# Peptides against a protein of PDB entry 4N3Y, part 37

Target 1, 83 residues: chain A of PDB entry 4N3Y
Amino acid sequence: ETRDQVKKLQLMLRQANDQLEKTMKDKQELEDFIKQSSEDSSHQISALVLRAQASEILLEELQQGLSQAKRDVQEQMAVLMQS

## One batch from the design tools (peptide; made by RFdiffusion4, then SolubleMPNN)

Design b2_p13_1_s1 (from b2_p13_1, 7 letters changed)
Fold by OpenDDE base, seed 3:
Structure b2_p13_1_s1 (fold): chain B 83 residues (1-83), chain C 83 residues (1-83), chain A 13 residues (1-13)
Amino acid sequence: as target 1 above (83 residues)
Amino acid sequence: as target 1 above (83 residues)
Amino acid sequence: MDEALAILDSVFE
Protein backbone atom coordinates (compact mmCIF):
# COMPACT_ATOMS: atom_id res chain seq x y z
CA GLU B 1 0.00 0.00 0.00
CA THR B 2 1.37 3.34 -1.12
CA ARG B 3 0.51 5.16 2.08
CA ASP B 4 2.38 2.59 4.11
CA GLN B 5 5.35 2.91 1.81
CA VAL B 6 5.40 6.66 2.32
CA LYS B 7 5.33 6.24 6.07
CA LYS B 8 8.12 3.69 5.88
CA LEU B 9 10.27 6.00 3.82
CA GLN B 10 9.63 8.85 6.22
CA LEU B 11 10.81 6.66 9.06
CA MET B 12 13.88 5.64 7.13
CA LEU B 13 14.61 9.26 6.38
CA ARG B 14 14.39 10.18 10.04
CA GLN B 15 16.61 7.30 11.01
CA ALA B 16 19.15 8.18 8.38
CA ASN B 17 19.15 11.78 9.51
CA ASP B 18 19.74 10.72 13.08
CA GLN B 19 22.63 8.59 11.98
CA LEU B 20 24.02 11.45 9.95
CA GLU B 21 23.94 13.77 12.92
CA LYS B 22 25.57 11.16 15.09
CA THR B 23 28.31 10.55 12.56
CA MET B 24 28.93 14.26 12.14
CA LYS B 25 29.33 14.58 15.87
CA ASP B 26 31.68 11.63 15.99
CA LYS B 27 33.79 13.09 13.22
CA GLN B 28 34.04 16.40 15.00
CA GLU B 29 35.01 14.72 18.24
CA LEU B 30 37.72 12.76 16.50
CA GLU B 31 39.13 15.87 14.88
CA ASP B 32 39.08 17.69 18.19
CA PHE B 33 40.77 14.76 19.85
CA ILE B 34 43.50 14.72 17.24
CA LYS B 35 44.21 18.37 17.84
CA GLN B 36 44.13 18.15 21.60
CA SER B 37 46.13 14.95 21.76
CA SER B 38 48.80 16.35 19.51
CA GLU B 39 49.08 19.52 21.54
CA ASP B 40 49.17 17.63 24.81
CA SER B 41 51.86 15.32 23.52
CA SER B 42 53.93 18.19 22.26
CA HIS B 43 53.77 19.99 25.58
CA GLN B 44 54.57 16.87 27.54
CA ILE B 45 57.48 15.98 25.32
CA SER B 46 58.90 19.47 25.65
CA ALA B 47 58.65 19.28 29.40
CA LEU B 48 60.34 15.91 29.47
CA VAL B 49 63.11 17.15 27.23
CA LEU B 50 63.79 19.99 29.61
CA ARG B 51 63.73 17.62 32.53
CA ALA B 52 66.17 15.30 30.82
CA GLN B 53 68.47 18.20 30.09
CA ALA B 54 68.35 19.29 33.70
CA SER B 55 69.20 15.76 34.71
CA GLU B 56 72.17 15.80 32.38
CA ILE B 57 73.53 18.90 34.05
CA LEU B 58 73.03 17.31 37.43
CA LEU B 59 74.85 14.20 36.32
CA GLU B 60 77.80 16.24 35.14
CA GLU B 61 77.93 18.00 38.46
CA LEU B 62 77.73 14.72 40.30
CA GLN B 63 80.56 13.30 38.24
CA GLN B 64 82.68 16.30 39.05
CA GLY B 65 81.78 16.00 42.70
CA LEU B 66 82.65 12.34 42.78
CA SER B 67 86.02 13.01 41.22
CA GLN B 68 86.71 15.67 43.78
CA ALA B 69 85.57 13.39 46.57
CA LYS B 70 87.98 10.74 45.37
CA ARG B 71 90.83 13.20 45.44
CA ASP B 72 89.86 14.40 48.88
CA VAL B 73 89.81 10.85 50.20
CA GLN B 74 93.23 10.20 48.75
CA GLU B 75 94.63 13.33 50.32
CA GLN B 76 93.19 12.43 53.68
CA MET B 77 94.66 8.97 53.40
CA ALA B 78 98.06 10.45 52.73
CA VAL B 79 97.76 12.66 55.79
CA LEU B 80 96.64 9.71 57.85
CA MET B 81 99.62 7.64 56.82
CA GLN B 82 101.96 10.44 57.83
CA SER B 83 100.43 10.95 61.24
CA GLU C 1 90.12 12.24 63.70
CA THR C 2 91.59 11.65 60.27
CA ARG C 3 90.56 8.02 60.07
CA ASP C 4 86.97 8.96 60.78
CA GLN C 5 87.13 11.62 58.11
CA VAL C 6 88.32 9.09 55.57
CA LYS C 7 85.48 6.77 56.44
CA LYS C 8 83.01 9.62 56.17
CA LEU C 9 84.30 10.57 52.75
CA GLN C 10 84.10 6.98 51.59
CA LEU C 11 80.49 6.88 52.66
CA MET C 12 79.76 10.13 50.89
CA LEU C 13 81.40 8.79 47.77
CA ARG C 14 79.27 5.67 47.82
CA GLN C 15 76.14 7.69 48.38
CA ALA C 16 77.00 10.06 45.58
CA ASN C 17 77.68 7.16 43.25
CA ASP C 18 74.33 5.63 44.10
CA GLN C 19 72.63 8.91 43.35
CA LEU C 20 74.51 9.19 40.08
CA GLU C 21 73.37 5.76 38.99
CA LYS C 22 69.81 6.56 39.96
CA THR C 23 69.85 9.81 38.05
CA MET C 24 71.35 8.16 35.00
CA LYS C 25 68.58 5.61 35.06
CA ASP C 26 65.95 8.31 35.43
CA LYS C 27 67.38 10.22 32.50
CA GLN C 28 67.34 7.14 30.32
CA GLU C 29 63.76 6.37 31.27
CA LEU C 30 62.69 9.89 30.41
CA GLU C 31 64.38 9.73 27.04
CA ASP C 32 62.79 6.38 26.34
CA PHE C 33 59.42 7.74 27.37
CA ILE C 34 59.78 10.69 25.04
CA LYS C 35 60.50 8.40 22.14
CA GLN C 36 57.74 5.96 22.91
CA SER C 37 55.16 8.61 23.68
CA SER C 38 55.90 10.44 20.47
CA GLU C 39 55.65 7.27 18.42
CA ASP C 40 52.44 6.22 20.13
CA SER C 41 50.90 9.61 19.56
CA SER C 42 51.90 9.63 15.93
CA HIS C 43 50.38 6.23 15.32
CA GLN C 44 47.20 7.09 17.14
CA ILE C 45 46.81 10.36 15.30
CA SER C 46 47.30 8.64 11.97
CA ALA C 47 44.67 6.09 12.85
CA LEU C 48 42.23 8.77 13.91
CA VAL C 49 42.84 10.72 10.73
CA LEU C 50 41.99 7.68 8.67
CA ARG C 51 38.91 7.09 10.76
CA ALA C 52 37.81 10.66 10.31
CA GLN C 53 38.31 10.39 6.58
CA ALA C 54 36.26 7.23 6.47
CA SER C 55 33.56 9.00 8.40
CA GLU C 56 33.60 11.82 5.89
CA ILE C 57 32.99 9.39 3.06
CA LEU C 58 30.17 7.81 5.00
CA LEU C 59 28.63 11.19 5.66
CA GLU C 60 28.72 12.05 1.98
CA GLU C 61 27.03 8.78 1.17
CA LEU C 62 24.41 9.38 3.82
CA GLN C 63 23.73 12.84 2.49
CA GLN C 64 23.25 11.44 -0.97
CA GLY C 65 21.02 8.73 0.40
CA LEU C 66 18.93 11.20 2.32
CA SER C 67 18.45 13.33 -0.76
CA GLN C 68 17.39 10.31 -2.72
CA ALA C 69 15.07 9.20 0.04
CA LYS C 70 13.46 12.61 0.06
CA ARG C 71 12.88 12.42 -3.67
CA ASP C 72 11.47 8.94 -3.36
CA VAL C 73 9.05 10.06 -0.69
CA GLN C 74 7.91 12.95 -2.83
CA GLU C 75 7.34 10.68 -5.80
CA GLN C 76 5.37 8.27 -3.71
CA MET C 77 3.27 11.10 -2.38
CA ALA C 78 2.49 12.21 -5.91
CA VAL C 79 1.44 8.71 -6.85
CA LEU C 80 -0.67 8.50 -3.73
CA MET C 81 -2.46 11.73 -4.52
CA GLN C 82 -3.26 10.47 -8.00
CA SER C 83 -4.67 7.17 -6.83
CA MET A 1 96.77 2.13 51.25
CA ASP A 2 97.05 0.34 47.95
CA GLU A 3 94.00 -1.71 48.71
CA ALA A 4 92.05 1.35 49.74
CA LEU A 5 93.00 3.14 46.56
CA ALA A 6 92.00 0.11 44.54
CA ILE A 7 88.58 0.21 46.15
CA LEU A 8 88.22 3.86 45.29
CA ASP A 9 89.25 3.22 41.71
CA SER A 10 86.69 0.45 41.39
CA VAL A 11 83.92 2.86 42.32
CA PHE A 12 84.69 5.03 39.33
CA GLU A 13 85.11 2.26 36.79
Scores: peptide ipSAE 0.056, ipTM 0.456, DockQ to the pose 0.090
Fold by OpenDDE base, seed 1:
Structure b2_p13_1_s1 (fold): chain B 83 residues (1-83), chain C 83 residues (1-83), chain A 13 residues (1-13)
Amino acid sequence: as target 1 above (83 residues)
Amino acid sequence: as target 1 above (83 residues)
Amino acid sequence: MDEALAILDSVFE
């Protein structure tokens, strides 16, 4: 009876160790996935931020140019009316 | 001797099961983290895309407005010179 | 620009 118990426990231990190895492998794969996903997301967000910033700068420059052009036209028209 | 082996195997099995439980818990936490991180990243990227698109639309409108304003000024000046 | 930078900063935290 005791010998049968030893054999049973040895089998259960091997099964537990096999499951442990599988679970540890899965955990490692998930950690690697998290790392890669974080890097990819960071790069993608950085590219979008830079693109948005470039657009904002160009917007401000165009708005200023338009306002100045409007003022210049008004001044030129006033001069012509006085000539 | 056999009884001592049974006691040793029972201890080892308990230790293996404890480690398995811990590893399974860690795996679950990582899966939850991946899920949450994916959702957060998706929302952040979406916000940046919308912001970039809004800026691009406004840029095009300003460029068109500036070009049209330039043409209008040229036409007005031509009319004044002919009057 | 500040909002976009804030979003980027939050990603690196």
Scores: peptide ipSAE 0.015, ipTM 0.356, DockQ to the pose 0.019
Fold by OpenDDE base, seed 4:
Structure b2_p13_1_s1 (fold): chain B 83 residues (1-83), chain C 83 residues (1-83), chain A 13 residues (1-13)
Amino acid sequence: as target 1 above (83 residues)
Amino acid sequence: as target 1 above (83 residues)
Amino acid sequence: MDEALAILDSVFE
């Protein structure tokens, strides 16, 4: 009977070990996924920030151009009125 | 000729304004996308962290079980050797 | 750990 009990405990130990290894693997995969996902998001966000900044520059240039064009129109109209 | 120049400048002004509006829209969409993407990633990462924590608890429980099982086996073997 | 389990198994072989 004692021998049988030892055998049973050995089986339980092996089962526990297998489950532990599986769980360890699962945890590691989850952690790796989190890390990778975070890195991917970070890189993409950085790229989009750069694009947004480029658009900001363009916006500023266009606004400047618009203002200048407005002034030019006004100036030309003034000249026209004087003629 | 001056009249024609004014007409040309008016067209340029309209074109610049249209382009500005388009660029402003594009910038806003990019910013909205960045915000949404970041939020989505944050929520997903949080969920995965919770899962990892749950697995950690399970790991600890299994390790405890494994250690106990090992001790039990050793104890039973000692008894067997004495019989 | 795996080595320890192997040792335990060998006891009953």
Scores: peptide ipSAE 0.028, ipTM 0.461, DockQ to the pose 0.006
Fold by OpenDDE base, seed 2:
Structure b2_p13_1_s1 (fold): chain B 83 residues (1-83), chain C 83 residues (1-83), chain A 13 residues (1-13)
Amino acid sequence: as target 1 above (83 residues)
Amino acid sequence: as target 1 above (83 residues)
Amino acid sequence: MDEALAILDSVFE
């Protein structure tokens, strides 16, 4: 009886070790995945941030140009009205 | 000439604004995605951690049981050898 | 010409 119990416990121990090893591997793989995914997304987000910043600069330059063009038109109109 | 330039600048400004808005939206969506993905993965990892901890406890209990069973067998053998 | 100026002003509103 005792010997049979020992054999049963040995089997259960091996099974438990196998499950533990598998679980540890699965956990590690998931952690690696989330780490890699975060890095990839971070790079993509950084690229979009730079793109947005470029657009903001362009908008500011265009607004300045438009304001100047408006002033130029107004000045030309004033000159024409005086002639 | 100047008026035509103004019209061109207005169009370019509108286009730039549209691109900026789109880029900002895309960036926000990506940030939201990575946040959600990280939360989902974190929950999954936590579950695996608990599972691994349960396996570790089981292993320790089984090891203790196995050691005790081995000792019991040895004691029984000793008694039999004395009879 | 007033209309043209009004259009320009609307861009910055």
Scores: peptide ipSAE 0.063, ipTM 0.484, DockQ to the pose 0.117; fails the geometry check

Design b2_p13_1_s2 (from b2_p13_1, 7 letters changed)
Fold by OpenDDE base, seed 4:
Structure b2_p13_1_s2 (fold): chain B 83 residues (1-83), chain C 83 residues (1-83), chain A 13 residues (1-13)
Amino acid sequence: as target 1 above (83 residues)
Amino acid sequence: as target 1 above (83 residues)
Amino acid sequence: MEEALAQLDSVLE
């Protein structure tokens, strides 16, 4: 019967609509999650980059100091050998 | 003493280098993690998009059916009223 | 750098 068919279709339509809305919501939540996760990680990476840069600066300074100290030792030895 | 200073600088240099390498490794691991996480989420989102699209198709079909069924009922009623 | 350190070690020996 047509009347019964209409009622059935109404139910099916509502069910389909609910499913669609749920799926769309789930998708949006995942997109938001990715965005948030990426932002958090990005901040952490930035912090590590800064730390790495600081370490690089220190390394360069120490290398320079080491090189200078080495030269100083060599110069002292040269003087002693001449004595 | 210069000799002692050189030895100290050597130690400091090694320590700085180790720290730098560790920091760089940590950064790389985080970058890799983000990449992997994003890929996994992307695949999941794609699956949800497909499901949403399927639901949309179903919804449209049901809406069409509902509309048609409604018209059929109205037509039947019109015939009955004329009788 | 490692090579430089090795050279320094040699000088200090």
Scores: peptide ipSAE 0.019, ipTM 0.452, DockQ to the pose 0.034
Fold by OpenDDE base, seed 3:
Structure b2_p13_1_s2 (fold): chain B 83 residues (1-83), chain C 83 residues (1-83), chain A 13 residues (1-13)
Amino acid sequence: as target 1 above (83 residues)
Amino acid sequence: as target 1 above (83 residues)
Amino acid sequence: MEEALAQLDSVLE
């Protein structure tokens, strides 16, 4: 009777310990994953921000160029009409 | 000449705008992903912590039970030896 | 900018 109870408790203890270790390991892995993933994404986002900023600057320059080009075309047209 | 330049600038402007929009979208998606992923993982970790705590309590109880069972066996053995 | 482009297109027609 008591011997059987002891053996049962030993088994349960081993099982519980295994589960505990597994749970702790899984938790740690998740924490590590979050940390690493967030760092990676943060760097990627920073790169994208820089890229977006560069694109904005380019767009502004192109708009200025476009406006100037339009004016130049209009001036040329005016001259042609007067000739 | 100038007409060709204008057309080129128009194309470049459209391309730049498309790239800008894409970049901004990608950035936003990454930010959303990080937020959601971190929240999901945080909840999962919290659940695992609770599970680990429960396992620890169980282990303590089992250890106490094991110790008691051992004592009981020893007492029974002593009685048997004296009979 | 789209409106400006449209105006430019009209001039180029």
Scores: peptide ipSAE 0.021, ipTM 0.449, DockQ to the pose 0.034
Fold by OpenDDE base, seed 5:
Structure b2_p13_1_s2 (fold): chain B 83 residues (1-83), chain C 83 residues (1-83), chain A 13 residues (1-13)
Amino acid sequence: as target 1 above (83 residues)
Amino acid sequence: as target 1 above (83 residues)
Amino acid sequence: MEEALAQLDSVLE
């Protein structure tokens, strides 16, 4: 019966719509995940960059200290040689 | 004794050098981590983008299917009305 | 720097 066919097609349409809605939701969740992941990564990287920069400063200080220490050793050796 | 002072300074210099080497290593490890993290994130994001694109295609197909189903229902209703 | 330290060590030995 044509009526039965119509009802069947209505059901199929409903099922298709349900699937569409589900897929739309899944897509949105994926986009949200990408966005959040990107933001989190960006913040993490920024923090790590700052830490690296701090380490760079410390390295410079250490290098200066080493240079000074070397000079001090040399100076003391000179004193030793004169004594 | 000046000799003792020199030896002490020599030790201090060695300690400073050890600290410098350690700090350099730590800095390198940090840079490596940043690089690896960035690459991993980039690859992950790219994969997710592809998945999202695939979902977009599927959505388009579903939309087309829904439109067709709607037309089919309307056609069957027309047949029903004529019978 | 390490070479410099090594040189200092050798001088003081």
Scores: peptide ipSAE 0.022, ipTM 0.482, DockQ to the pose 0.007
Fold by OpenDDE base, seed 2:
Structure b2_p13_1_s2 (fold): chain B 83 residues (1-83), chain C 83 residues (1-83), chain A 13 residues (1-13)
Amino acid sequence: as target 1 above (83 residues)
Amino acid sequence: as target 1 above (83 residues)
Amino acid sequence: MEEALAQLDSVLE
């Protein structure tokens, strides 16, 4: 009877060990996934940041150009009114 | 001609602004996604950690039980040999 | 920004 109990405990021990190893593996895989996902997303965000910065520069340049063009039109109209 | 250039620049400015706003929105959405994903994953990892810890405790208990059971069997066999 | 563009439109119309 005691021997049977030992055999049962041995089986339970093996099962518990297998479960532990599986859980550890699953945990590691999830951690690796998070790390990889974060890195990929970080790269995408960085690309979008650069794109946004480029757009901002373009906006500023266009604003300056528009202001200058408006002034040029006004000057031309003033000259025409003097003739 | 200059007026036409101004109108063109106005259009370009609007387009650039729209693109900038879109890019900013997309960036924000991506950042929010990463944050949410990280939180969700963190919860899963924590659950797995707790599960692994529970398995580890079980393993230790089973090891102790197995060792004790083995000793009990040995003692019983020794008693039987003396009779 | 949007208001500035709107004002510019009104002046050039």
Scores: peptide ipSAE 0.020, ipTM 0.451, DockQ to the pose 0.007

Design b2_p13_1_s3 (from b2_p13_1, 9 letters changed)
Fold by OpenDDE base, seed 1:
Structure b2_p13_1_s3 (fold): chain B 83 residues (1-83), chain C 83 residues (1-83), chain A 13 residues (1-13)
Amino acid sequence: as target 1 above (83 residues)
Amino acid sequence: as target 1 above (83 residues)
Amino acid sequence: MEQALQQLESFFQ
């Protein structure tokens, strides 16, 4: 009777420990995944942000250039008409 | 002797199961975190991509507009000088 | 010349 109980508990303990080990491994894998995913996403976001910023700066430059060009031509035309 | 062994194994089993339950809970929390993080990042990336695309299109339009404007003004000036 | 000027004015508007 008691011998059977011991054997049963030993089996249950082994099973529980095996499951624990497996679950711990799974948890660790998820942690690793989270870390890697976060790093990858962070890098991608940073790259996109920089690209967006560069585009925005270029837009501003182009707009400024166009505006200035229009003004310059306008002034030149005025001089031409007066001469 | 055997009684003591049974009690010891019962304690170990309880401890193992308690740890298992805790670890399983932690794993689940990490899974939830991964899911939420992935969704958030995905949304942010998509938004940034769209912003970048919009900027790129605008850049192209501005460049085209500037080039065309310069050509047009140049032609008009030629006409003016000839008249 | 007047026509050319009008064209230029239109461009700047």
Scores: peptide ipSAE 0.017, ipTM 0.333, DockQ to the pose 0.189
Fold by OpenDDE base, seed 4:
Structure b2_p13_1_s3 (fold): chain B 83 residues (1-83), chain C 83 residues (1-83), chain A 13 residues (1-13)
Amino acid sequence: as target 1 above (83 residues)
Amino acid sequence: as target 1 above (83 residues)
Amino acid sequence: MEQALQQLESFFQ
């Protein structure tokens, strides 16, 4: 019967639409995730870069201190040898 | 005593060097982490982009199917109304 | 039958 066919097609159409909506939602969620992930990564890396820079400064300071300490030791050693 | 001073400075120098070495190691590990994190993020995002593209294709197919189904239903409805 | 048709029409809107 034609009526039955129409009803069947109506159901199929509803099902198709539901699947479409689901897929649209999933796609949007995926895109949102990508966006958020990218932002998070960017911020994280920036923070780590700053940390690395701080470490670099500390390294330089330590190197300076080490060099100075070496000089001081050498100076005192010279005095000792003169005694 | 001068000798005692030299020994003290020697110890301080060793300590400073140890700290320097530690900091150098930490910095290197940090840089390695940044590098690895960046690579991982890049790969992950690429994979997600591919997934999004696949979803887009599926969406298009579903839309096509939905449109066709709608047309079919409308056609059958017209037949029904003529009865 | 009219009700069924109305339901179908509503679906397309």
Scores: peptide ipSAE 0.024, ipTM 0.464, DockQ to the pose 0.006
Fold by OpenDDE base, seed 2:
Structure b2_p13_1_s3 (fold): chain B 83 residues (1-83), chain C 83 residues (1-83), chain A 13 residues (1-13)
Amino acid sequence: as target 1 above (83 residues)
Amino acid sequence: as target 1 above (83 residues)
Amino acid sequence: MEQALQQLESFFQ
């Protein structure tokens, strides 16, 4: 009978609505996760970049020190040869 | 004596060079890691975006289904009232 | 029947 059909459709409607709400929630959680993940990755990369920049400065300082050390050794060798 | 000074400086030079090489290697590894990490994150986010888009399509379909179900129930209610 | 209809009407509000 029509009454039974209405009851069936009402149940289907409720089920559809429940599924819709669940899907909406899942979508929102996924979008939030994407946003947070992107931000976290960006911050992590930025931190690593800063570390790399510090290493670059150290490299330049060490290169300068190495060059100076070579010059110092050469100078001392010259003195030794004169003795 | 000068000879001892030269030997000392030679050792310092070797130590400095060793440290420089180590630092260069570490820098390169860090840069490679940054690059790889960025690429991995990009791919992961892209995959999640695609999943979100699929969910959006499903949401639209469910919304349409819900609206149709409501219309169907209303129509059946009208029939029931006429009986 | 009227009660059932009222319940259904409230569902759409």
Scores: peptide ipSAE 0.022, ipTM 0.461, DockQ to the pose 0.006
Fold by OpenDDE base, seed 3:
Structure b2_p13_1_s3 (fold): chain B 83 residues (1-83), chain C 83 residues (1-83), chain A 13 residues (1-13)
Amino acid sequence: as target 1 above (83 residues)
Amino acid sequence: as target 1 above (83 residues)
Amino acid sequence: MEQALQQLESFFQ
């Protein structure tokens, strides 16, 4: 009868609402996770980029040092030849 | 004497070269890691975004269903009042 | 000294 139908629909409504709330929660958690994941990764990558840049600077300095050292050795070799 | 100086400089040169090669290797590994990390994170985020979008669609459908269910209950309630 | 110089020169080859 009609009253039973109404009660059934009320139950369906409550169930749907519960599912809605759960899904809303899940969506929010996903969005939060995406945001945090993106931020964490961005910061991590930035830190690694800076570390790589430091290595680049060191490489340049070492290359310069190597070139100079080679020149110094060559110069001393020339001195030996003169002696 | 000069010969000892030259040998010392040769050692310095070799040591510098070893450090250069090590640093070059480290830099390359960092660059590779950054690249792979970025790609992995990008794909992960994209997947999660799509998952969130699926949840959004479900939410919309549930909201529509809830609204309809509410209307149906109200309609049946009106029928009860008429009976 | 010639041998020593040659050895040093080979370092730059």
Scores: peptide ipSAE 0.024, ipTM 0.462, DockQ to the pose 0.006

Design b2_p13_1_s4 (from b2_p13_1, 7 letters changed)
Fold by OpenDDE base, seed 4:
Order: sequence, then C-alpha cells, then structure tokens
Structure b2_p13_1_s4 (fold): chain B 83 residues (1-83), chain C 83 residues (1-83), chain A 13 residues (1-13)
Amino acid sequence: as target 1 above (83 residues)
Amino acid sequence: as target 1 above (83 residues)
Amino acid sequence: MDAALAQLDSVLA
C-alpha cells in the first residue's frame, strides 16, 4: 500500500538525516582535535627549542671558561717551575 | 703561595668540566625529546587525518542516500495523490 | 680534556 510505503520512506529519511548530522559533527570534532593538537605540539616544541638554545649558550660559556681555566693552570705551573 | 693557587685552579677546572658535561647531556636530552615528540605528534595527526577522511566518505554517501530517499518520498507522494 | 686534567693531577700529586 502506497501510504504505508511513504511512511516507511519518511522514517528512513529521518534516520538518514540523523546519521548525517552525527557524522558531520564527528568529522568536525576530529578536525578541531587535529588543529588543537598540532598547535599544542608546535608551542611545546618551540618552548623546548628555546630551552635548548639557552643551554647551548651556557655550554659555550662553560667551554670558554674551561679553556681559560686550563690556560691559567698552565701559566701558574710555569711560574711554579721557575720558583 | 703558588702551589696552593695551582691546586685551587685545578679544582675549578674539574668543576667546570663536570658542569660542561652535564650541560651537554642536558642539551642532548632536550634535542632527543623534541625529535621524539615531533614524530609522535606527526604520526598521531596523520592517523586522525585518515579517520577524518573516512568520515568524509561516509558523509558523502549518507548525503547521497538522503537525497535519494527524499526523491523517492516525493515520487511516492505524487503517486498517492493520483490514486 | 680529561686526559689533560689527569696529567695535571699526576704532576701535583
């Protein structure tokens, strides 16, 4: 009976629409998550890069200090040998 | 006394060397962490992108189904009105 | 560097 068929199709249409909306929402949530995750990671990495660079500066300073100390020791040893 | 000064400088040199090695290790650890974090994030994001794409395909299929169902309902309604 | 320090330690020991 045509009337019954129409009612069935209406139900199927509503179900399809509901599923469509759900799927659209899910997709959007995933896209948002990806974007947020990427931004968070980028920020974290940038911060860590800065920390590494700070450590690099300290490393260079310490290397310079070590070299200077070594030279000073050598100089003092030379003086000691003359005394 | 020169001997005492030399001993002091030796100690300072050792301390500087220890700090240098520590700093170098710290820098390396940070670099390793950055690299690993970046790789992990990249893999995760790629997986999520694929999931989003799968949802996109489903979305398109559902949209097509919805449109077809709508057309079918309209056609059946037309038949009903003629009966 | 460590070797150099070791030498210095040896000399002053």
Scores: peptide ipSAE 0.026, ipTM 0.484, DockQ to the pose 0.006
Fold by OpenDDE base, seed 3:
Structure b2_p13_1_s4 (fold): chain B 83 residues (1-83), chain C 83 residues (1-83), chain A 13 residues (1-13)
Amino acid sequence: as target 1 above (83 residues)
Amino acid sequence: as target 1 above (83 residues)
Amino acid sequence: MDAALAQLDSVLA
């Protein structure tokens, strides 16, 4: 019966529509997630970069100090050898 | 004593260097994670888009079928009324 | 850096 066929098609249409809406929602949620995740990651990376830069500065300072300390030791040794 | 100071500076230098290396590694890992995550998400979104498009096509087909079915029902009713 | 430290260690040895 055509009436039964119509009812069946109506059901199928509703099901298909629900699936379409769900898919579109899922897509949007994923896009939002990516955007948020990227922002979070970007901030974290920036923080890490700053930390790395700070460490780099510290390393340079320590290296200079170490070099100076080495020179001081050598100078002391030289004085002692002259005694 | 200068010797003790030098030893201390050596330790500090090593510690700072370790921290620097760790930070740089962490940064790289995060960048890699973002890249991979973006790729995964992109693929997933693409799949969802295809599914949505398929659903859209199905909906259009079903709508056409439904319209035709409706017309058929109306035609049958008209014939019956003429009897 | 390790080379510099190694040199220093040598002096202190």
Scores: peptide ipSAE 0.022, ipTM 0.454, DockQ to the pose 0.034
Fold by OpenDDE base, seed 5:
Structure b2_p13_1_s4 (fold): chain B 83 residues (1-83), chain C 83 residues (1-83), chain A 13 residues (1-13)
Amino acid sequence: as target 1 above (83 residues)
Amino acid sequence: as target 1 above (83 residues)
Amino acid sequence: MDAALAQLDSVLA
């Protein structure tokens, strides 16, 4: 009967509303997750970039040191050959 | 003596070279890690964006459905009141 | 650099 149909439709409406609210919450959580993930990744990458740059400086220093050491060895070899 | 000094300098040079090679390797690994991490994060974020967009579509559908259901319930209530 | 060190090793050998 009509009354039963109305009650059924009310139930369906409530179920749909529950699904809507759940989906809205899930969507918000996903947006928050994306934001947080992006920030975390950005910070981590920035930190690693700085570390890589520090390594670059170290490499340059080592290269210069090796060049100087090579020259020093050559000089000492010359002294040795003259002795 | 001079010969011992030369040998010492040679050892120091070798040690410096070893450190240089190690640092070069570490730097390369860091660069690779940054690249891989960036790619992984980008892909993950893209996937989540698509999921969020799918949820958006679902929400729109549910909203439309709820509005229609509300109208249907109102119509049925009117019929019931007339009976 | 490795080549240079190898040469140095040979000289001191």
Scores: peptide ipSAE 0.025, ipTM 0.483, DockQ to the pose 0.006
Fold by OpenDDE base, seed 2:
Structure b2_p13_1_s4 (fold): chain B 83 residues (1-83), chain C 83 residues (1-83), chain A 13 residues (1-13)
Amino acid sequence: as target 1 above (83 residues)
Amino acid sequence: as target 1 above (83 residues)
Amino acid sequence: MDAALAQLDSVLA
């Protein structure tokens, strides 16, 4: 009777231990996943930031160029009207 | 000549602006994704932590029970030897 | 930015 109880509890203990170990492993893997995923995404965002910055600078340069081009056209027209 | 240059620059400006806007949007979406993903994973880890804690407590309980069961068996054997 | 582009388009139209 009691011996059977011991055997039962031994089995339950083994099962509980296995579950605990598995859960701890799963938790660790999830933590590792989050860490890695966060790092990867951070790098991707950084790349996009650099691209955005480059585009912003390009826009500024183009705006300046366009303004100058407009002025050049206007100046040419003025010369033509005076000739 | 210059008018053609202006037209070209206008097109380039529009293209640059579109690219900038798209990049900014993509960056924002990535940031949102990371935030959401991190929150989801955090909740999952929390659930696993709770499970692990429950299993740990169960292990302790089973160990105590097993030890007691062992002692009970030993006591019964002692009684039998004395009878 | 978009407003500036719109203005530019208007001026050159």
Scores: peptide ipSAE 0.023, ipTM 0.454, DockQ to the pose 0.007

